# Peptides against a protein of PDB entry 8PQO: the designs that were tried, part 156

Target 1, 252 residues: chain A of PDB entry 8PQO
Amino acid sequence: VLLKEYRVILPVSVDEYQVGQLYSVAEASKNETGGGEGVEVLVNEPYEKDGEKGQYTHKIYHLQSKVPTFVRMLAPEGALNIHEKAWNAYPYCRTVITNEYMKEDFLIKIETWHKPDLGTQENVHKLEPEAWKHVEAVYIDIADRSQVLSKDYKAEEDPAKFKSIKTGRGPLGPNWKQELVNQKDCPYMCAYKLVTVKFKWWGLQNKVENFIHKQERRLFTNFHRQLFCWLDKWVDLTMDDIRRMEEETKRQ

## One batch from the design tools (peptide; made by RFdiffusion4, then SolubleMPNN)

Design b1_p22_8_s3 (from b1_p22_8, 14 letters changed)
Fold by OpenDDE base, seed 3:
Structure b1_p22_8_s3 (fold): chain B 252 residues (1-252), chain A 22 residues (1-22)
Amino acid sequence: as target 1 above (252 residues)
Amino acid sequence: MELPESVYEDLGKFLFDLLLKH
């Protein structure tokens, strides 16, 4: 098991982020080939538990059409089915990813708190002290080009070059985080993403767990760079606007 | 046996597609 807490600081408010996240997810999904093919939604319902109120979703990703024929023919039953269970109670979110074949030997869990701070809270997910000792805190700097793979880099998605016309935010210089403290009119937040990866397979555990974390970090970095650079596209939208956009997308 | 690099790339792409929402 490998745990890391990714802390992503953004020059947006927690309330703004809710809109920006949904917009950016929708926009990013449009750019992906294959659409919703192979995705089965089993459950999509409101939930209430221990004072947490939100939306629960259970999806199955059927990968049979996404892998080569020889892999499909050799794959054990259930190996190409991935289950995603998500509890979305913004500003808290939890996602659990499992595989039918691997059962308890595979787990990806992502727990996110969105806080109006600069990533200074320790153990925001309230882990036991012994468990918390094993968590690596990883700060993601969306302005740091060195954290971006060359193949992922786009100039139009570079926070160090982008300036929001609507808000005046950006470009983000090397010391932008420190400067935020002095900018009274600029909101800020941190997404605390606790990622738990378990891959219990002899000889491959460490390699796969580290690989998954590397991919998660890459994803979080690229996504939040996009989110910020698309600020002018979503900052004036309301949650109702987002809901309308999602409904329109489902009809296509 | 080490999995081919292509398998890891495909897995990475899948994770990207899956986790964009999170």
Scores: peptide ipSAE 0.043, ipTM 0.716, DockQ to the pose 0.061
Fold by OpenDDE base, seed 1:
Structure b1_p22_8_s3 (fold): chain B 252 residues (1-252), chain A 22 residues (1-22)
Amino acid sequence: as target 1 above (252 residues)
Amino acid sequence: MELPESVYEDLGKFLFDLLLKH
């Protein structure tokens, strides 16, 4: 098991981020070839548990059409089905990813708190001290080009070049986080993403767990760069606007 | 946070590549 807490600081409010996240997810999904193909939504309902109230979703990603024929022929039953269970109680979110074949031997869990701070809280997910000491804190700087793979880099998605016309935010210079403390008119938040990866396969555990973390870090970096650079597209949208957009997307 | 489908596809391909080696 490998745990890392990714801390993503953004020059947006917690309330703004809720809209921006939903918008950016929708846009990212549209840009993917074959988006929605092989996705089955089993459950989409409100939940209430232990004082947490939100929306629960259970999706299955059927990968049979997404893998080469030889993989499909050799894959055990259930191996090509990925389950995603998500509890969205914004500003808290939990996602659990499992595979039917691997069962308890595979887990990706992502727990996120969105806080109106600069990533200074320790153990925001309230882990036991013994567990917390094994968590690596990883800071993602959306303005740092060195954290972006060359193949992923786009100038239009570079926070160091982008300036929001609607809000005046950006571009983000090398010291933008330090400067943010002194800018009373610019909201800020941190997304604390605790990622737990478990892959129980003798001889491959560490390699696979580290690989998954590398992919998650890449995803979080690129996504939040997009979210910020798309600020002018979503900052004036309401949650009702987002809901309408989601409904329209489901009809296509 | 909902992850893009591409992440699951990449993960799936990676896992199956490993399964085939094993």
Scores: peptide ipSAE 0.034, ipTM 0.713, DockQ to the pose 0.683
Fold by OpenDDE base, seed 2:
Structure b1_p22_8_s3 (fold): chain B 252 residues (1-252), chain A 22 residues (1-22)
Amino acid sequence: as target 1 above (252 residues)
Amino acid sequence: MELPESVYEDLGKFLFDLLLKH
């Protein structure tokens, strides 16, 4: 098991981020080839548990059409089905990813708290001390180009170049986080993403767990760069606007 | 947070490739 807490600081408010996240997810999904294909939504309902109130989703990603024929022929039963269970109770979110074949030997869990701070809270997810001591804190700086793979880099999604016309935020210089503290008119938040990865397979555990973390970090970096650079597209939208957009997308 | 489907596809492909090579 490998645990890391990714801390993504953004020059947006917690309330703004809710809109921006939903917008950016929708936009990213539209841009992906084969979006929606092989996705089965089993559950999409409100939930309430231990004072947490939100939306619960259970999706199955059927990868049979996404892998080569020889992989389909050789893959064990259930190996090509990935289950995603998500509890969305913003500002708290939890996602659990499992595989039918691997069962208890495979887990990706992503737990996120969105806080109006600069990533200074320790153990925001309230882990036991013994567990927390094994968590690596990883700061993602959306302005740091060196954290972006060359193949992922787009100039229009570079926070170091982008300036919001609507808000005046950006571009983000090397010391933008330090400068933000002195900018009373600019909101900020941190997404604390605790990622738990388990891949219990002899000889492959460390390799796969590290690989998954690398992919998650890459995803978080690129997504939040997009979210910020798309600020002018979503900052004036309401949650009702987002809901309408989602409904319209479902009709297509 | 919902991950893009491409991430799951890439992960799945990678995992299965590793399983086949193991």
Scores: peptide ipSAE 0.032, ipTM 0.691, DockQ to the pose 0.676
Fold by OpenDDE base, seed 4:
Structure b1_p22_8_s3 (fold): chain B 252 residues (1-252), chain A 22 residues (1-22)
Amino acid sequence: as target 1 above (252 residues)
Amino acid sequence: MELPESVYEDLGKFLFDLLLKH
């Protein structure tokens, strides 16, 4: 098991981020080919548990069409079915990813708290001390080009070049986080993403767990760079606007 | 036994697609 807490600081409020996240997810999904193919939604309903209220979703991703033929032919039954269970109670979110074949030997869990701070809270997910000591904290700086793979880099998604016309935020220089503290009118938040990866297969555990974390980090970096650089597209939208857009997209 | 590089690429793509839908 490999645990890392990714801390993504953004010059947006927690409330703004909710809109921006949904918009950016929708936009990114449009840019990806085959985004809806092989996805089965089993459950999509409101939930209430232990004072937490939100939306629960259970989806199955059927990967048979997305893997090479030789993998499909050799894959055991259920190996290409991925289950995603998500509890969205913004500003808290939890996602659990499992596989039918691997059962308890495979787990990806992503737990996110969105807080109006600069990533300074320790153990925001309230892990036991023994578990918390094994968590690596990883800071993602959306303005740091060195954290972006060359193949992922786009100038239009570079926070160090982007300036929001609507808000005046950006560009984000090397010391943008320090400067943010002095800008009373600029909101900020941190997304604390605790990622738990388990891949219990002899000889492959460390390689796969590290690989998954590498991909998650890459995704979080790119996504939040996009989210910020798309600020002018979503900052004036309401949650109702987003819901309407989602409904319109589902009808197409 | 090392997983083929193609498997890692597919897994990576899957993870990206998955997270983009959240």
Scores: peptide ipSAE 0.061, ipTM 0.731, DockQ to the pose 0.061

Design b1_p22_8_s4 (from b1_p22_8, 13 letters changed)
Fold by OpenDDE base, seed 3:
Structure b1_p22_8_s4 (fold): chain B 252 residues (1-252), chain A 22 residues (1-22)
Amino acid sequence: as target 1 above (252 residues)
Amino acid sequence: MELPESYYRDLGLFLYELLLKH
């Protein structure tokens, strides 16, 4: 088991982020061939548990149509089916990812708190002290080009070059986080993403767990760079606008 | 948290590669 807490600081409010996240996920998905093909929604319902109220979803990603034919033919039954269980109670969210073939031998859990701070809270997910001692805190700087793979880099998605016309935010210089404290008119937040990775196959645990964390970090970095650079596209949208856009996309 | 479809595709391919190696 390998736990890391990724802290992503953004020059947006917690309320703005809710819209921006949904927009950016939808936009990223539209750029993929086949759209929502292969996604099965088993459950989509409201939930209430221990004072937490939100939306629960259970989705299956059937990847058979998304991989080459030879992969499909050689893959064991269930190997290309990924289950996602998500509890969305913004500003808190939990996602559990499993695979049918690997069963209990594979787990990715992502728990996120969105807080109106600069990533200064310790143990925001309230882990037991012994468990918290084993968590590495990783700060993601969306303006730091050195954290981006060359193959992932796009100039139009570079926070160090982007200037928001609607909000005046950006570009983000090397000391943008420090400067943010002095800019009383600029909102800020931190997404605290606790990622738990479990892989139980003997001899491969550390290798696979570290690899998955590397992929998660890459995803979070690229996604939040996009989210910020797309600020002018989503900052004036409401949650109702987002819901309408999602419904329209499902009909296409 | 919602993830883009590309995330799951890449994850699936990675898992498949692991299965072949195991």
Scores: peptide ipSAE 0.393, ipTM 0.891, DockQ to the pose 0.821; fails the geometry check
Fold by OpenDDE base, seed 4:
Structure b1_p22_8_s4 (fold): chain B 252 residues (1-252), chain A 22 residues (1-22)
Amino acid sequence: as target 1 above (252 residues)
Amino acid sequence: MELPESYYRDLGLFLYELLLKH
């Protein structure tokens, strides 16, 4: 088991982020060929547990149509079915990812707290001390080009070049986080993403767990760079606007 | 957290490749 807490600081409010996240996920999905085909929603219902109220979703990503034919032919039964269980109680969210073939031998858990701070809280997920001491804190700086793979870099998604017309935010210079503290009118938040990766196959545990974390970091970096650079596209949207957009996309 | 579809696709491909190698 390998745990890392990714801390992503953004010059947006917690409330803004809720809209921006949903928009950016939807936008990223639209840019993909093939649409939402292969996603099965098994459950989508409200839940209440231990004072936490939110929406529970269980989705299956059937990847058979998303992989090359030879992969489909060779893949064991269930190997291309990924289950996502999500508890969305913004500003808290938990996602559990499993695979039908690997069963208990594979787990990705992503637990996120969105806080109106600069990533200064320790153990925001309230882990036991023994567990917390094994968590690596990883700061993602969306303005730091060195954290972006060359193949992922796009100038239009570079926070160091982007300036929001609607909000005046950006570009984010090397000291943008320090400067943000002095900008009373600029909101900020941190997404604390505790990622637990479990892979139990002997001899492959560390390799696979580290690889998955590398992919998670890559995803979070690119996603939040996009989220910020798309600020002018979503900052004026409401949650109701997002819901309408989601409904419209489902009808297409 | 909602993740883009590409995430799951890439994850699936990775898992498949892993299965092929072992």
Scores: peptide ipSAE 0.386, ipTM 0.887, DockQ to the pose 0.832; fails the geometry check
Fold by OpenDDE base, seed 2:
Structure b1_p22_8_s4 (fold): chain B 252 residues (1-252), chain A 22 residues (1-22)
Amino acid sequence: as target 1 above (252 residues)
Amino acid sequence: MELPESYYRDLGLFLYELLLKH
């Protein structure tokens, strides 16, 4: 098991981020070939547990149509079915990812707290002290180009170049986080993403767990760069607007 | 947190590759 807490600081409010995240996910999905094909929603219902109220979703990603034919032919039963269980109680979210074939041998858990701070809180997920000692805190700086793979880099998604017309935020210079404290009119938040990766196959545990974390970091970096650079597209949207967009995306 | 479909596709392919090596 490998745990890392990714801390993503953004010059947006917690409330703004809720809209921005949903927009950016929807937008990213539109840009992908095949849209929502192969996604089965098994459950989509409100939940309440231990004072946490939110929306629970269980989705299955059927990848049979999304992989090459040879992969489909050789893949064992259930290997191309990925289950996502998500508890969305914004500003808290939890996602659990499993695979039918690997069963208990594979787990990705992503737990996120969105806080109106600069990533200064320790153990925001309230882990046991012994568990927390083993968590690496990883700061993602969306303005730091060195954290972006060359193949992922797009100038239009570079926070160091982007300036929001609607909000005046950006571009983000090297010291943008420090400067943000002095900018009373600019909101900020941190997404604390505790990622737990479990892979139990002997001899492959560390390799796979580290690889998955690398992919998670890449995803979080790119996604939040997009989210910020798309600020003018979503900052004026309401949650109702987002819901409409989601419905439209489902129809495509 | 909702993740893009590409994430799951890539994950699935990665897992498959692991199966082939195992």
Scores: peptide ipSAE 0.414, ipTM 0.898, DockQ to the pose 0.819
Fold by OpenDDE base, seed 1:
Structure b1_p22_8_s4 (fold): chain B 252 residues (1-252), chain A 22 residues (1-22)
Amino acid sequence: as target 1 above (252 residues)
Amino acid sequence: MELPESYYRDLGLFLYELLLKH
């Protein structure tokens, strides 16, 4: 088991981020071939547990149509079905990802707190001290080009070049995070993403767990760069607008 | 956290490759 806490600081409010995140996920999905094809929603219901109140979803991603034919033909039963269980109680959310074939041998858990701070809180997920001491804190700087792979880099998604017309935010210079402290008119937040990766196959545990974390970091970096650079597209949207976009995406 | 569909596709392909190597 390998745990890392990714801290993503953004020049947006916690309330703004709720809209921006949903928009950016929907937008990314629209740009993909087949849209929501192969996504089955098993459960979508409200939940209440231990004072946490939100929406619970259970989705299955059926990847048979999304992989090459030879993969589909050779894959064992259940190998191309990925389950996502999500508890959305914004500003807290939890996502658990499993695979039907690997069962208990594979787990990705992502727990996120969205806080109106600059990533200064320690153990925001309230882990036991013994567990917390083994968690690596990883700061993602969306303006730092060195954290972006050359193949992923797009100038239109570079926070160091982007200027929001609607909000006046950006471009983000090298010291943008320190400057936020002195800018009373610019909201800021940190997404504290505790990622737990478990892979139990002997001899492959560390390799696979580290690889998945590398992919998670890449995803979070690119996603939040997009989210910020798309600010003018989503900042004026309502939650009702987002819901309509999600429904449209499911129909594609 | 909600993730793009492409994330799950890439994850599935990665898991399949692991199956082949195991």
Scores: peptide ipSAE 0.408, ipTM 0.895, DockQ to the pose 0.830

## One batch from the design tools (peptide; made by RFdiffusion4, then SolubleMPNN)

Design b1_p23_1_s1 (from b1_p23_1, 16 letters changed)
Fold by OpenDDE base, seed 2:
Structure b1_p23_1_s1 (fold): chain B 252 residues (1-252), chain A 23 residues (1-23)
Amino acid sequence: as target 1 above (252 residues)
Amino acid sequence: SEVLDIYGTAMLMANLILKYYFS
């Protein structure tokens, strides 16, 4: 098991982020090949448990059409079906990813707290001290180009170049986080993303767990760079606007 | 390597798709 807490600081408010996240996910998904093909939504309903109230979703990702034929032919039954259970009680979110074949031997859990701070809180997910001791805190700086793979880099998604017309935020210089504290009119937040990865295959555990973390970090980095650079596209939208957009997309 | 690529791609897709259906 490998745990890392990714802390993503953004020059947006927690309330703004809720809109921006949904917009950016929708926009990013449009750019992906295949879109929602192979996604089965089993459950999408409100939930309330232990004072947590939000939306629960259970989805199955069928990857049979997303892998080469030889992989599909060699894959055991259920190996290409990924289950995703998600609890969205913003500003808290939890996602659990499992695989039908791997069962208890595979787990990806992503727990996120969105806080109006600069990533300074320790153990925001309230882990036991012994567990927290083994968590690596990883700061993601969306303005740091060195954290972006060359193949992922796009100038139009570079926070160091982007200037928001609507808000005046950006571009983000090397010391943008330090300067942010002196800008009383600029909101800020941190997404604390605790990622737990378990892959119990002897000889491959560390390799796979580290690989998954690498992919998650890459995803978080690119996504939040996009979210910020798309600020002018979503900052004036309301949650109702987002809901309407999603419904319209589903109807197409 | 092939299995890693599958899950890596799946995770990227999943995260992109995940938040879309939360609303």
Scores: peptide ipSAE 0.030, ipTM 0.642, DockQ to the pose 0.078; fails the geometry check
Fold by OpenDDE base, seed 4:
Structure b1_p23_1_s1 (fold): chain B 252 residues (1-252), chain A 23 residues (1-23)
Amino acid sequence: as target 1 above (252 residues)
Amino acid sequence: SEVLDIYGTAMLMANLILKYYFS
């Protein structure tokens, strides 16, 4: 098991991020091949648990059409079915990813707190001390070009180049976080994403767990760069606007 | 984030798993 807490600082408010995240997820999904093809929604309902209220979703991602033919041919039964269970109680979110074939041998858990700070809180997820000492804190700087793979880089998604017309935020220079503190009118937040990865196959555990973390970090980096650079597209939207857009998309 | 995370990671992971165990 490998745990890392990814801390993503953004020059947006917690409230803004709620809209921006939903918009950016939808937009990013449209930009990907298939645009949600093979997604089966089993459950989508409100939940209440231990004082936590939110929306629960259970989705199955059928990857048969997303993988090369040779993978599909060789994959055991259930190996290409990924289950995602998500509890969205923003500003807290939890996602659990499992696989039908691997069962207990595979787990990805992503727990996120969105806080109006600069990523300075320790153990925001309230882990036991013994567990917390094994968590690596990883800071993602969306303005840092060196954290982006060349194949992922797009100039239009570069926070160091983008300036929001609607908000005046950006571009984010090398010292943008320090400068942000001096800008009283500019909101900021941190997404604390605790990622737990378990891949319990002998000989591959460390390699795969590290690989998954590498991919998660990559995805978080790219996503939040997009989220910021798309600020002018979503900053004036409301949650009701997002819900309407989602419903319209479902009907297509 | 979540949709991209799943498809991207799952596909790459599946390829890795098959590379080592099923091919």
Scores: peptide ipSAE 0.029, ipTM 0.677, DockQ to the pose 0.496
Fold by OpenDDE base, seed 1:
Structure b1_p23_1_s1 (fold): chain B 252 residues (1-252), chain A 23 residues (1-23)
Amino acid sequence: as target 1 above (252 residues)
Amino acid sequence: SEVLDIYGTAMLMANLILKYYFS
């Protein structure tokens, strides 16, 4: 098991991020191969547990059409079905990713607190001290090009080049986070993303767990660069607008 | 077509991994 807490600082408010995240997930998914193809929504309902109130979703991602034929032919039953269970009690979210074939031998858990700070809180997820001491804190700087793979880089998704017309935010210079402290009119937040990865195959656990973390970091970096650079597309939208867009897309 | 709402990271992660290995 490998735990890391990714801290993503953004020049947006917690309330703004709720809209921006939903918009950006939708756009990002459209840009990926197949988009929403092969997605099955099993459950979408409100929940209330231990004082946590929000929306619960259970989705299955069927990857049979997403992999080469030889992979599909060799894949055991259930190996190409990914389950995503998500508890959205924004500003707190929890996502659990599992695979039908691997069962308890595979787990990706992502727990996120969205806080109106600059990533300064320690153990925001309230882990036991013994567990917390094994968590690496990883800061993601969306303006730092060196954190982006060359193959992922797009100039139109570079926060160091982007200027929001609607808000005036950006471009983000090398010291943007330090400067943000003195900009009282610019909101900021940090997404504290505690990622737990478990891969219980002897001899491969460390390699696979580290690989998954590397990909998660890559995903978080690219996603939040997009989210910021798409600010003018979503900043004027409301949650009701997002819900309407989701319903309209579902009907297509 | 289903829209990915919160959290919707599984498909993005899967596609990223698939691109790494098969593209």
Scores: peptide ipSAE 0.029, ipTM 0.692, DockQ to the pose 0.143; fails the geometry check
Fold by OpenDDE base, seed 3:
Structure b1_p23_1_s1 (fold): chain B 252 residues (1-252), chain A 23 residues (1-23)
Amino acid sequence: as target 1 above (252 residues)
Amino acid sequence: SEVLDIYGTAMLMANLILKYYFS
């Protein structure tokens, strides 16, 4: 088991982020070929548990059409089905990813708190002290080009070049996080993403767990760079606007 | 983007599984 807490600082408010995240997910999905193909939504319903109230979703990602033919032919039953269970009680979110074939031997859990701070809180997910000692805190800087793979880099998604016309935020220089403290009119937040990865197969545990973390970090980095650079597209939208957009997308 | 990246990660994982357990 490998745990890391990724802290993503953004020059947006927690309330703004709720809209921006939903918009950016939808926009990113539209830009992908075959978006939604192989995704089955089993459950999409409100939930209430232990004072937490939000939306619960259960999705299955069928990977049969996404892997080479020889992999599909040799894969055991259930090996190409990934289950994603998500609890969205913003500003708290939890996602659990499992595989039918691997059962208890595979787990990816992502728990996120969105806080109006600069990533200074320790153990925001309230882990036991012994467990917290084993968590690596990883700061993601969306303005740092060195954290972006060359194949992922796009100039139009570079926070170091982007300036928001509507808000005046950006571009983000090398010391942008330190400068936020002195900019009273610029909101800021941190997404605390605790990622738990379990891959309990002999000889592959460390390699696969580290690989998955590397991919998650890549996803978080690219996504939040997009979110910020798309600020002018979503900052004036309301949650009702987002809901209307989602309904329109479902009709296509 | 996130969905395709998940597919990509899963595909690489599947290749690793085949390499070490089904080969």
Scores: peptide ipSAE 0.024, ipTM 0.656, DockQ to the pose 0.347

